# Peptides against a protein of PDB entry 2L2L, part 13

Target 1, 42 residues: chain A of PDB entry 2L2L
Amino acid sequence: SPEERERMIKQLKEELRLEEAKLVLLKKLRQSQIQKEATAQK

## One batch from the design tools (peptide; aimed at target 1 E20)

Design b2_p24_7_s4 (made by RFdiffusion4, then SolubleMPNN; its pose is not in this set)
Fold by OpenDDE base, seed 4:
Structure b2_p24_7_s4 (fold): chain B 42 residues (1-42), chain A 24 residues (1-24)
Amino acid sequence: as target 1 above (42 residues)
Amino acid sequence: SLEQIEEEIELLEAKVKELKEKIE
């Protein structure tokens, strides 16, 4: 039903928000790790 | 490790893509 689809979309949007926030964090951690490895080689 | 972070990023990027496709 349209109402079931709307509820599912709301849940998917919340999951997407959480996963995108995690992705931003992981990309920051990736950059930090690259810098740590680059400094350890100096 | 950097490798573990990169693997988790790849998996998460795929999941984000799938979620977007389901919402569209």
Scores: peptide ipSAE 0.640, ipTM 0.906, DockQ to the pose 0.476
OpenDDE base, seeds 1, 2, 3, 5: peptide ipSAE 0.637, 0.637, 0.637, 0.639; ipTM 0.905, 0.905, 0.905, 0.905

Design b2_p24_8_s2 (made by RFdiffusion4, then SolubleMPNN; failed a check: too like the target's own chain; its pose is not in this set)
Amino acid sequence: EIEEQEEMVKQLEAKIKELEEELK

Design b2_p24_8_s3 (made by RFdiffusion4, then SolubleMPNN; failed a check: too like the target's own chain; its pose is not in this set)
Amino acid sequence: EIEEREKMVKELEAKIKELEEELK

## One batch from the design tools (peptide; aimed at target 1 E6 L16)

Design b2_p25_1_s3 (made by RFdiffusion4, then SolubleMPNN; failed a check: too like the target's own chain; its pose is not in this set)
Amino acid sequence: DEIKELEERVKLLEAKIVELEKELE

Design b2_p25_1_s4 (made by RFdiffusion4, then SolubleMPNN; its pose is not in this set)
Fold by OpenDDE base, seed 1:
Structure b2_p25_1_s4 (fold): chain B 42 residues (1-42), chain A 25 residues (1-25)
Amino acid sequence: as target 1 above (42 residues)
Amino acid sequence: SEIEKLEEKVKELKAKIVELEKELE
C-alpha cells in the first residue's frame, strides 16, 4: 500500500542519516590518522 | 574497508528510497 511504502521510506531515510553520520565520522578519523602519521614522519 | 562498505550501504539506501518514492507517483 502507499501507506506501507511511506513508512518504509521513513525507516530507510532514518537508517540513511545514521549511516551518513557514521561515514562522516570515520572519514574524519581517517584524515586525522593520516595527518598524525605525516607529522610523526617529519 | 569499513568506509567503502558504508559508502556502498549509503548508495543502496539512496537507490531504494528513490525506487519507493517513484512507486508513490
Scores: peptide ipSAE 0.602, ipTM 0.891, DockQ to the pose 0.787
OpenDDE base, seeds 2, 3, 4, 5: peptide ipSAE 0.602, 0.602, 0.601, 0.601; ipTM 0.891, 0.891, 0.891, 0.891; seed 3 fails the geometry check

Design b2_p25_2_s2 (made by RFdiffusion4, then SolubleMPNN; failed a check: too like the target's own chain; its pose is not in this set)
Amino acid sequence: IEEEIKQLEEKVELLKEKIKKLEEE

Design b2_p25_2_s3 (made by RFdiffusion4, then SolubleMPNN; failed a check: too like the target's own chain; its pose is not in this set)
Amino acid sequence: IEEEIEQLEEKVELLKKKIKELEEE

Design b2_p25_2_s4 (made by RFdiffusion4, then SolubleMPNN; failed a check: too like the target's own chain; its pose is not in this set)
Amino acid sequence: IDEEIKQLEEKVKLLKEKIRKLEEE

Design b2_p25_3_s2 (made by RFdiffusion4, then SolubleMPNN; its pose is not in this set)
Fold by OpenDDE base, seed 3:
Structure b2_p25_3_s2 (fold): chain B 42 residues (1-42), chain A 25 residues (1-25)
Amino acid sequence: as target 1 above (42 residues)
Amino acid sequence: DEIKKLEEKIKEIKAKIVELEKELK
């Protein structure tokens, strides 16, 4: 039904936002790791 | 189709997460 489709779209949008938030966190952690490695080599 | 587009985008983000999780090890 159109209502079931709308519920599925809302759920997929929520999952996408959670995965995007995880990706942003991991990018920040990776950048912090690279910076620490670069400062330890100086 | 919006559902297919969302599912594909989720797969793309999950793949990037797996790559970054490997780099953090």
Scores: peptide ipSAE 0.670, ipTM 0.909, DockQ to the pose 0.059
OpenDDE base, seeds 1, 2, 4, 5: peptide ipSAE 0.669, 0.668, 0.668, 0.669; ipTM 0.909, 0.909, 0.909, 0.909

Design b2_p25_3_s3 (made by RFdiffusion4, then SolubleMPNN; failed a check: too like the target's own chain; its pose is not in this set)
Amino acid sequence: SEIKQLEERIKEIEAKIVELEKELE

Design b2_p25_3_s4 (made by RFdiffusion4, then SolubleMPNN; its pose is not in this set)
Fold by OpenDDE base, seed 3:
Structure b2_p25_3_s4 (fold): chain B 42 residues (1-42), chain A 25 residues (1-25)
Amino acid sequence: as target 1 above (42 residues)
Amino acid sequence: SEIEQLEERIKKIKAEIVKLEEELK
């Protein structure tokens, strides 16, 4: 039904936002790791 | 469909997460 479709879309949008937030965090952690490695080699 | 597009985006992000988690080890 259209209502079931709308519920599914809302759930997928929520999952997408959670995964995007996780990805942003991991990118920041990776960048911090690279910067620490680069400073330790100087 | 919008559902299929959302599922595909989630799949791509999950694949990027797996790569970053491996790089952080």
Scores: peptide ipSAE 0.667, ipTM 0.910, DockQ to the pose 0.059
OpenDDE base, seeds 1, 2, 4, 5: peptide ipSAE 0.666, 0.665, 0.665, 0.667; ipTM 0.910, 0.910, 0.910, 0.910

Design b2_p25_4_s2 (made by RFdiffusion4, then SolubleMPNN; its pose is not in this set)
Fold by OpenDDE base, seed 5:
Structure b2_p25_4_s2 (fold): chain B 42 residues (1-42), chain A 25 residues (1-25)
Amino acid sequence: as target 1 above (42 residues)
Amino acid sequence: LEEEIEQQEEKVKLLKEKIEELEKE
């Protein structure tokens, strides 16, 4: 039904928000590792 | 870490595609 589809879209948008937040944290961890390596070589 | 980032980017992409499909119906 249209109401079931709207509920499914809302659930997927909530999951997307959590998975995008996880991706931002992983990219910050990568950047911190690169910076640590660049500072250890000086 | 690069593999975990790639897997997480693909997961985010598949969620966006699935939302777009349901919004077009």
Scores: peptide ipSAE 0.649, ipTM 0.900, DockQ to the pose 0.831
OpenDDE base, seeds 1, 2, 3, 4: peptide ipSAE 0.648, 0.648, 0.648, 0.648; ipTM 0.900, 0.900, 0.900, 0.899

Design b2_p25_5_s1 (made by RFdiffusion4, then SolubleMPNN; failed a check: too like the target's own chain; its pose is not in this set)
Amino acid sequence: DLEERIKQLKEEIRLLEEELEKLRE

Design b2_p25_5_s2 (made by RFdiffusion4, then SolubleMPNN; failed a check: too like the target's own chain; its pose is not in this set)
Amino acid sequence: SLEEMIKQLKEEIRELEEELEKLKE

Design b2_p25_5_s3 (made by RFdiffusion4, then SolubleMPNN; failed a check: too like the target's own chain; its pose is not in this set)
Amino acid sequence: SLEEMIKQLKEEIRKLEEELEELRK

Design b2_p25_5_s4 (made by RFdiffusion4, then SolubleMPNN; failed a check: too like the target's own chain; its pose is not in this set)
Amino acid sequence: SLEEMIKQLKEEIRKLERELEELRK

Design b2_p25_6_s1 (made by RFdiffusion4, then SolubleMPNN; failed a check: too like the target's own chain; its pose is not in this set)
Amino acid sequence: SEIKQLEERIKEIKAKIVKLEEELK

Design b2_p25_6_s3 (made by RFdiffusion4, then SolubleMPNN; its pose is not in this set)
Fold by OpenDDE base, seed 4:
Structure b2_p25_6_s3 (fold): chain B 42 residues (1-42), chain A 25 residues (1-25)
Amino acid sequence: as target 1 above (42 residues)
Amino acid sequence: SEIEQLEERIKQIEAKIKELEKELA
């Protein structure tokens, strides 16, 4: 039904927000690790 | 990598949202 589709869209959008937030954190962690290694090799 | 896997998962979620939104229009 349209109501079921709308509920599913809302759920998927919430999941998307959580995954995007996780992606940002992982990218920041990766970048921090690269910078730490680059400074340790100097 | 974990990042690449997460990026692929995000694309899958976005694709499913787009499919369901088309069915509502």
Scores: peptide ipSAE 0.627, ipTM 0.894, DockQ to the pose 0.793
OpenDDE base, seeds 1, 2, 3, 5: peptide ipSAE 0.628, 0.626, 0.627, 0.627; ipTM 0.894, 0.894, 0.894, 0.894; seeds 1, 3, 5 fail the geometry check

Design b2_p25_6_s4 (made by RFdiffusion4, then SolubleMPNN; failed a check: too like the target's own chain; its pose is not in this set)
Amino acid sequence: SEIKELEEKIKLIEAKIVELEKELA

Design b2_p25_7 (made by RFdiffusion4)
Pose (drawn by RFdiffusion4):
Structure b2_p25_7 (pose): chain A 42 residues (1-42), chain P 25 residues (1-25)
Amino acid sequence: as target 1 above (42 residues)
Amino acid sequence: EEIEEKEEKIEELKEKIEELEEEIE
């Protein structure tokens, strides 16, 4: 089932984007807590 | 800690993709 192998790559590609997107947002949160306290507590 | 965990998960996903590409080749 060669298609199955390719399918896994496509699926991992999607999750990769989402997984990264959270990573990039977390980095902004870190810098958001540095300047002017953190305004929002959440 | 959350950033490290996410980096690790992203690395694992990239490795899996590379391994699967190699198997397909």

Design b2_p25_7_s1 (made by RFdiffusion4, then SolubleMPNN; from b2_p25_7, 13 letters changed; failed a check: too like the target's own chain)
Amino acid sequence: SEIEQLEERIKLIEAKIVELKKELE

Design b2_p25_7_s2 (made by RFdiffusion4, then SolubleMPNN; from b2_p25_7, 13 letters changed)
Fold by OpenDDE base, seed 1:
Structure b2_p25_7_s2 (fold): chain B 42 residues (1-42), chain A 25 residues (1-25)
Amino acid sequence: as target 1 above (42 residues)
Amino acid sequence: DEIKKLEERIKKIKAKIVKLEEELK
């Protein structure tokens, strides 16, 4: 039904929000690791 | 690569949203 599709869209948008936030965090953590290694080699 | 896996999951979620939104038009 259209109502089921709307509920599914809402759920997928919330999942997307959480996964995008996780992606930002993991990219920052990876960059911090690279920077830490680069500073330890100086 | 965990980041690549997450990016691919995000791409799949976005594609599902677009399909469901198109089915509501």
Scores: peptide ipSAE 0.648, ipTM 0.901, DockQ to the pose 0.840
OpenDDE base, seeds 2, 3, 4, 5: peptide ipSAE 0.647, 0.648, 0.648, 0.647; ipTM 0.901, 0.901, 0.901, 0.901

Design b2_p25_7_s3 (made by RFdiffusion4, then SolubleMPNN; from b2_p25_7, 11 letters changed)
Fold by OpenDDE base, seed 5:
Structure b2_p25_7_s3 (fold): chain B 42 residues (1-42), chain A 25 residues (1-25)
Amino acid sequence: as target 1 above (42 residues)
Amino acid sequence: SEIEELEKRIKEIKAKIVELEKELK
């Protein structure tokens, strides 16, 4: 039904929001790790 | 990598949203 599709879209948009937030955090974490290793090798 | 896998999942979720939104119109 259209109502079920709308609910599914809302659920997928929430999942997307969480995954995108996780991506930002992981990218920052990776960059921090690389920077830490680069400073430890100096 | 975990990041590349996450980017892939995000792309798949976006594609599914677009598909379902087209079916509502």
Scores: peptide ipSAE 0.626, ipTM 0.894, DockQ to the pose 0.835
OpenDDE base, seeds 1, 2, 3, 4: peptide ipSAE 0.626, 0.625, 0.626, 0.626; ipTM 0.893, 0.893, 0.893, 0.893; seeds 1, 3, 4 fail the geometry check

Design b2_p25_7_s4 (made by RFdiffusion4, then SolubleMPNN; from b2_p25_7, 9 letters changed)
Fold by OpenDDE base, seed 4:
Structure b2_p25_7_s4 (fold): chain B 42 residues (1-42), chain A 25 residues (1-25)
Amino acid sequence: as target 1 above (42 residues)
Amino acid sequence: SEIEQLEEKIEEIKAKIVKLEEELK
């Protein structure tokens, strides 16, 4: 039904937000690690 | 990598959303 599709869309959008937030954190962590290593080698 | 796997998962979720949104129009 349309109502079931709307509920599924809302659930997928919430999952998407959580995974995107996780991605931002992982990218920041990796960038910080690389910068720390590059600074330690200089 | 964990980042690449997460990026792939994000694109899969986006594709599912687009499909369901088109079915509501």
Scores: peptide ipSAE 0.631, ipTM 0.896, DockQ to the pose 0.806
OpenDDE base, seeds 1, 2, 3, 5: peptide ipSAE 0.631, 0.630, 0.631, 0.631; ipTM 0.896, 0.896, 0.896, 0.896; seeds 1, 3 fail the geometry check

Design b2_p25_8 (made by RFdiffusion4; failed a check: too like the target's own chain)
Pose (drawn by RFdiffusion4):
Structure b2_p25_8 (pose): chain A 42 residues (1-42), chain P 25 residues (1-25)
Amino acid sequence: as target 1 above (42 residues)
Amino acid sequence: IEEEIEEQEEKVKEIKEEIERLEEE
């Protein structure tokens, strides 16, 4: 089932983007707590 | 937040390694 191998790559590609997006957002949160306290507690 | 960043980087790395392993097959 060669298509199954390729399907896994496509699925991992989607999750990769979402997994990255959260990583980039987390980095902003770190810099958001440096300047002017953190305004929002959540 | 720093711990969450480390865990997230680990997950991104694992996904990328698995994509490369599958492309080499």

Design b2_p25_8_s1 (made by RFdiffusion4, then SolubleMPNN; from b2_p25_8, 11 letters changed; failed a check: too like the target's own chain)
Amino acid sequence: VEEEIKQLEEKVELLKKKIKELEEE

Design b2_p25_8_s2 (made by RFdiffusion4, then SolubleMPNN; from b2_p25_8, 9 letters changed; failed a check: too like the target's own chain)
Amino acid sequence: IEEEIKQLEEKVRLLKEKIEELEAE

Design b2_p25_8_s3 (made by RFdiffusion4, then SolubleMPNN; from b2_p25_8, 10 letters changed; failed a check: too like the target's own chain)
Amino acid sequence: IEEEIKQLEEKVELLKKKIKELEEE

## One batch from the design tools (peptide; aimed at target 1 E20 R30)

Design b2_p26_1_s1 (made by RFdiffusion4, then SolubleMPNN; failed a check: too like the target's own chain; its pose is not in this set)
Amino acid sequence: IEEEIKQLEEKIKELKEKIKKLEEEL

Design b2_p26_1_s2 (made by RFdiffusion4, then SolubleMPNN; failed a check: too like the target's own chain; its pose is not in this set)
Amino acid sequence: IEEEIKQLEEKIEEIKKKIKELEEEL

Design b2_p26_1_s3 (made by RFdiffusion4, then SolubleMPNN; its pose is not in this set)
Fold by OpenDDE base, seed 4:
Structure b2_p26_1_s3 (fold): chain B 42 residues (1-42), chain A 26 residues (1-26)
Amino acid sequence: as target 1 above (42 residues)
Amino acid sequence: IEEEIEQLEKKIEEIKKKIKELEEEL
């Protein structure tokens, strides 16, 4: 039904928000590792 | 971290695809 699809879309948008937030964190951790390596080589 | 980022980017794309498919059915 349309109402079921709307509920599924809402759930998927919530999951997407959580996974995008995790991706931002991992990209920050990656950048911190690169910076740590670059400072250890100086 | 690179493998985890790649897997997560793939998962995000799969979620976006499912959202789009359901939004086109409304």
Scores: peptide ipSAE 0.639, ipTM 0.895, DockQ to the pose 0.768
OpenDDE base, seeds 1, 2, 3, 5: peptide ipSAE 0.638, 0.638, 0.638, 0.638; ipTM 0.895, 0.895, 0.895, 0.895

Design b2_p26_1_s4 (made by RFdiffusion4, then SolubleMPNN; failed a check: too like the target's own chain; its pose is not in this set)
Amino acid sequence: IEEEIKQLEEKIKEIKKKIEELEKEL

Design b2_p26_2 (made by RFdiffusion4)
Pose (drawn by RFdiffusion4):
Structure b2_p26_2 (pose): chain A 42 residues (1-42), chain P 26 residues (1-26)
Amino acid sequence: as target 1 above (42 residues)
Amino acid sequence: EELEEEIEEQEEKVEEIKEKIEELEE
């Protein structure tokens, strides 16, 4: 089932983007807590 | 500290996904 192999790549591609998006957002949170306290506690 | 740990764990998950993609392409 060669298509199955390719399907896994596509699925991982999608999750990769979401997984990365949270990583980039987490970096902004770190820099957001540096300047002017952190205004929002959440 | 908690945010840094979350960032580290998240990086690890991104790396694991990229490795799996590379292995499947090979």

Design b2_p26_2_s1 (made by RFdiffusion4, then SolubleMPNN; from b2_p26_2, 9 letters changed; failed a check: too like the target's own chain)
Amino acid sequence: SELEEQIKQLEEKVKLLKEKIKELEE

Design b2_p26_2_s2 (made by RFdiffusion4, then SolubleMPNN; from b2_p26_2, 9 letters changed; failed a check: too like the target's own chain)
Amino acid sequence: SALEEEIKQLEEKVELLKKKIKELEE

Design b2_p26_3_s1 (made by RFdiffusion4, then SolubleMPNN; failed a check: too like the target's own chain; its pose is not in this set)
Amino acid sequence: SEIEQREEMVKQLKAKIVELEEELKE

Design b2_p26_3_s2 (made by RFdiffusion4, then SolubleMPNN; its pose is not in this set)
Fold by OpenDDE base, seed 1:
Structure b2_p26_3_s2 (fold): chain B 42 residues (1-42), chain A 26 residues (1-26)
Amino acid sequence: as target 1 above (42 residues)
Amino acid sequence: DEIEKREEMVKKLKAKIVELEKELKE
């Protein structure tokens, strides 16, 4: 039904926001590790 | 790579949202 599709779209948009937030965090953590290693070698 | 796997999950989610939003307007 259109109502079920609208609910599914809302759920998928929520999952998307969560996965994008996790992706940003992982990229920041990786960059922080690289910078920590680069500063420890100076 | 965990970042690459999550980037692919994000792409799949975006594609499925676009598909369902299209089907809702037809």
Scores: peptide ipSAE 0.594, ipTM 0.889, DockQ to the pose 0.879
OpenDDE base, seeds 2, 3, 4, 5: peptide ipSAE 0.593, 0.594, 0.594, 0.593; ipTM 0.888, 0.888, 0.888, 0.888

Design b2_p26_3_s3 (made by RFdiffusion4, then SolubleMPNN; its pose is not in this set)
Fold by OpenDDE base, seed 5:
Structure b2_p26_3_s3 (fold): chain B 42 residues (1-42), chain A 26 residues (1-26)
Amino acid sequence: as target 1 above (42 residues)
Amino acid sequence: DEIEELEKKVKELKAKIVELEKELEE
C-alpha cells in the first residue's frame, strides 16, 4: 500500500542518517588515531 | 525508485564503515 511504502521510506531514511552519523564518528576517530601515532613517533 | 536508491546508499555507507572499522583495529 502507499502507507506501507511511506513507512518503509521513513525507516530507510532513519537507517541512512544513523549510518551517516556512524561514518562521521569513525572518520574523526581514525584521524585522531593517526595524529596520536604521528606525535608519539617524534 | 526512492526505496532502491535509499537501500543502495545505506549499503554504500555500511561498506565504508566496515573499511574504517578495520583501519581502527590496526
Scores: peptide ipSAE 0.619, ipTM 0.892, DockQ to the pose 0.074
OpenDDE base, seeds 1, 2, 3, 4: peptide ipSAE 0.619, 0.618, 0.619, 0.618; ipTM 0.892, 0.892, 0.892, 0.892

Design b2_p26_4 (made by RFdiffusion4)
Pose (drawn by RFdiffusion4):
Structure b2_p26_4 (pose): chain A 42 residues (1-42), chain P 26 residues (1-26)
Amino acid sequence: as target 1 above (42 residues)
Amino acid sequence: EELEEEIEEQEEKVKEIKEKIEELEE
């Protein structure tokens, strides 16, 4: 089932983007707590 | 500290996904 192999790559591609998006957002949160306290507690 | 741990764990997950994509392409 060669298509199965390719499908896994496509699925991982999608999750990769979502997984990365959270990583980039987490970096902004770190810099958001540096300047002017953190305004929002959540 | 908690935010940094979360960032580290997230980086590990992104790395694992990229390795899995590369292994499947090979």

Design b2_p26_4_s3 (made by RFdiffusion4, then SolubleMPNN; from b2_p26_4, 7 letters changed)
Fold by OpenDDE base, seed 1:
Structure b2_p26_4_s3 (fold): chain B 42 residues (1-42), chain A 26 residues (1-26)
Amino acid sequence: as target 1 above (42 residues)
Amino acid sequence: DELEKEIEQLEEKVKLLKEKIKELEE
């Protein structure tokens, strides 16, 4: 049904937002590691 | 690098979620 499809879209959007938030944090962690390595090599 | 692998896997998961959302909104 259209209502079931809308519920499925909402659930997928919720999962997407959680995974995007995790991805932002992991990318920040990666950036911090690269910066630490770059400062240790100077 | 395990962090890079996790980032790449998560980027693919995010891509697939976006594609699935798009298919359902069409």
Scores: peptide ipSAE 0.636, ipTM 0.902, DockQ to the pose 0.718
OpenDDE base, seeds 2, 3, 4, 5: peptide ipSAE 0.636, 0.636, 0.636, 0.636; ipTM 0.902, 0.902, 0.902, 0.902

Design b2_p26_4_s4 (made by RFdiffusion4, then SolubleMPNN; from b2_p26_4, 10 letters changed)
Fold by OpenDDE base, seed 1:
Structure b2_p26_4_s4 (fold): chain B 42 residues (1-42), chain A 26 residues (1-26)
Amino acid sequence: as target 1 above (42 residues)
Amino acid sequence: SKLEKEIEQLKEKVVLLKEKIKELEE
């Protein structure tokens, strides 16, 4: 149904927001690890 | 690395979610 479809879209959008947020955090973690290694070499 | 692999997998998941959302909205 159209109503079920709209609910599904809303759920997928919520999942997307969570996964995008996780991606940001993992990228920050990566950068932090790189920076830690760079500072340890100096 | 494990982190790079997880980042790449997550990038793919994000793309697939966006595609699915687009398909349902059109």
Scores: peptide ipSAE 0.623, ipTM 0.901, DockQ to the pose 0.854
OpenDDE base, seeds 2, 3, 4, 5: peptide ipSAE 0.622, 0.622, 0.622, 0.622; ipTM 0.901, 0.900, 0.901, 0.901

Design b2_p26_5 (made by RFdiffusion4)
Pose (drawn by RFdiffusion4):
Structure b2_p26_5 (pose): chain A 42 residues (1-42), chain P 26 residues (1-26)
Amino acid sequence: as target 1 above (42 residues)
Amino acid sequence: PEELEEEIEEREEKVEEIKEEIEELE
């Protein structure tokens, strides 16, 4: 089932974007806590 | 802050693992 192999790549690709998006957001949170305390506690 | 750093590390590992899996499948 060669298509199955390609399907896994596509699925990982989508999760990769989401997984990365959260990583980029987390970096912003770190820099958000540096300047002017952190205004929002959440 | 410590928890945020740990979460960043964990997500970096997961991104690396996904990229490796994609390379192996290709």

Design b2_p26_5_s1 (made by RFdiffusion4, then SolubleMPNN; from b2_p26_5, 12 letters changed; failed a check: too like the target's own chain)
Amino acid sequence: MKKLEEEIKQLEEKIVLLKEKIKELE

Design b2_p26_5_s3 (made by RFdiffusion4, then SolubleMPNN; from b2_p26_5, 11 letters changed; failed a check: too like the target's own chain)
Amino acid sequence: MEKLEEEIKQLEEKIVLLKEKIKELE

Design b2_p26_5_s4 (made by RFdiffusion4, then SolubleMPNN; from b2_p26_5, 12 letters changed; failed a check: too like the target's own chain)
Amino acid sequence: MKKLEEEIKQLEEKIKLLKEKIKELE

Design b2_p26_6 (made by RFdiffusion4)
Pose (drawn by RFdiffusion4):
Structure b2_p26_6 (pose): chain A 42 residues (1-42), chain P 26 residues (1-26)
Amino acid sequence: as target 1 above (42 residues)
Amino acid sequence: LEEEIEEREEKVEEIKEKIKELEEEL
């Protein structure tokens, strides 16, 4: 099932974007807490 | 927050490694 192997790559690809999007958002939160306290507690 | 960043970086590396291994097999 060679298509199955390619399918896994595609699936990982999608999750990869999402997984990365959260990583980039977390870096912004770290810098958001540095300047002017953190305004929002959440 | 730093721990969450590290854990997420690990997961991103693991996903990229799995993609690479699967591409090599193809």

Design b2_p26_6_s1 (made by RFdiffusion4, then SolubleMPNN; from b2_p26_6, 8 letters changed)
Fold by OpenDDE base, seed 3:
Structure b2_p26_6_s1 (fold): chain B 42 residues (1-42), chain A 26 residues (1-26)
Amino acid sequence: as target 1 above (42 residues)
Amino acid sequence: IEEEIEQLEKKVEELKKKIEELEKEL
């Protein structure tokens, strides 16, 4: 039904926001690691 | 971390695609 599709879209959008937030965190962690390695080689 | 980033980027794209498919059917 259209109502079931709207509920599924809301759930998938919630999952998307959680995975996007994790991705932002991991990208920040990656950047911090690269910076630490670059400072340890000096 | 690079592997986990790549897997999450794929998952994010799959979620976006599924949302777009369901939104076209409304």
Scores: peptide ipSAE 0.617, ipTM 0.894, DockQ to the pose 0.799
OpenDDE base, seeds 1, 2, 4, 5: peptide ipSAE 0.617, 0.616, 0.617, 0.616; ipTM 0.894, 0.894, 0.894, 0.894

Design b2_p26_7_s1 (made by RFdiffusion4, then SolubleMPNN; failed a check: too like the target's own chain; its pose is not in this set)
Amino acid sequence: ELKQLKEELRLVRAELQLLEKELQSQ

Design b2_p26_7_s2 (made by RFdiffusion4, then SolubleMPNN; failed a check: too like the target's own chain; its pose is not in this set)
Amino acid sequence: ELKQLEEELRLVRAENQLLEKELQEQ

Design b2_p26_7_s3 (made by RFdiffusion4, then SolubleMPNN; failed a check: too like the target's own chain; its pose is not in this set)
Amino acid sequence: ELKQLKEELRLVKAENQLLEKELQQQ

Design b2_p26_7_s4 (made by RFdiffusion4, then SolubleMPNN; failed a check: too like the target's own chain; its pose is not in this set)
Amino acid sequence: ELKQLEEELRLVKAENELLEKELQEQ

Design b2_p26_8_s1 (made by RFdiffusion4, then SolubleMPNN; failed a check: too like the target's own chain; its pose is not in this set)
Amino acid sequence: SLEEEIKQLEEKVKLLKEKIEKLEKE

Design b2_p26_8_s4 (made by RFdiffusion4, then SolubleMPNN; failed a check: too like the target's own chain; its pose is not in this set)
Amino acid sequence: SLDEEIKQLEEKVELLKKKIKELEEE

## One batch from the design tools (peptide; aimed at target 1 E19)

Design b2_p27_1 (made by RFdiffusion4; failed a check: too like the target's own chain)
Pose (drawn by RFdiffusion4):
Order: C-alpha cells, then structure tokens, then sequence
Structure b2_p27_1 (pose): chain A 42 residues (1-42), chain P 27 residues (1-27)
C-alpha cells in the first residue's frame, strides 16, 4: 500500500503545522511576560 | 510562570523534531 506511506506524510504535515503554531505562540508568551509584567494572568 | 513556559517550549520543540524525523524516514 504505497499510498498509505504517502498518506502518513500528509497527515504528519498537517499536525506539523499545528504543532509549530503552538510553539511560535509559546515564544510570544515568554516575551509577553517580560514587558510590563504580564497584564493578563491567563 | 516563565519556568513553565520554558519547559513547554522545550517539550514542543521535541515533538516538532520527532514529526520532522518521521517525515524524513518515510520519504
């Protein structure tokens, strides 16, 4: 099932983007707590 | 907390790396 192999790559591609998006957002949160306390506690 | 965010960033980087490695192995 060669298509199955390619399908896994496509699935991992989607999750990769979502997984990354959270990573980039977390970096912003770190810099958001540096300047002017952190205004929002959540 | 800053420490919790640093830990979460490291864990997330690890997960992204593992996904990229799996894509490379499959290619």
Amino acid sequence: as target 1 above (42 residues)
Amino acid sequence: SPEELERMIKEQEEKVKEIKEKIEELE

Design b2_p27_1_s1 (made by RFdiffusion4, then SolubleMPNN; from b2_p27_1, 12 letters changed; failed a check: too like the target's own chain)
Amino acid sequence: SLEELEKQIEQLEAKVELLKKEIEELE

Design b2_p27_1_s2 (made by RFdiffusion4, then SolubleMPNN; from b2_p27_1, 10 letters changed)
Fold by OpenDDE base, seed 3:
Structure b2_p27_1_s2 (fold): chain B 42 residues (1-42), chain A 27 residues (1-27)
Amino acid sequence: as target 1 above (42 residues)
Amino acid sequence: SLEEIEKQIEQQEAKVKLLKEKIKELE
């Protein structure tokens, strides 16, 4: 039903928000690791 | 390691993409 799809969309959007936040953190971790490796090679 | 972080990013990007596709299919 349309109402069920709306509820599913809301749930998926909440999951998407959390997974995008995790992706941001992983990218920050990547940046930090690159900097650590670049400084360790000096 | 950097390699492991990059693999996790790739997996996470795939998950985000799948969620966006599922949302688009329901809309």
Scores: peptide ipSAE 0.699, ipTM 0.921, DockQ to the pose 0.494
OpenDDE base, seeds 1, 2, 4, 5: peptide ipSAE 0.699, 0.698, 0.699, 0.698; ipTM 0.921, 0.921, 0.921, 0.921

Design b2_p27_1_s3 (made by RFdiffusion4, then SolubleMPNN; from b2_p27_1, 9 letters changed; failed a check: too like the target's own chain)
Amino acid sequence: SLEEIEKEIKQLEEKVKLLKEKIKELE

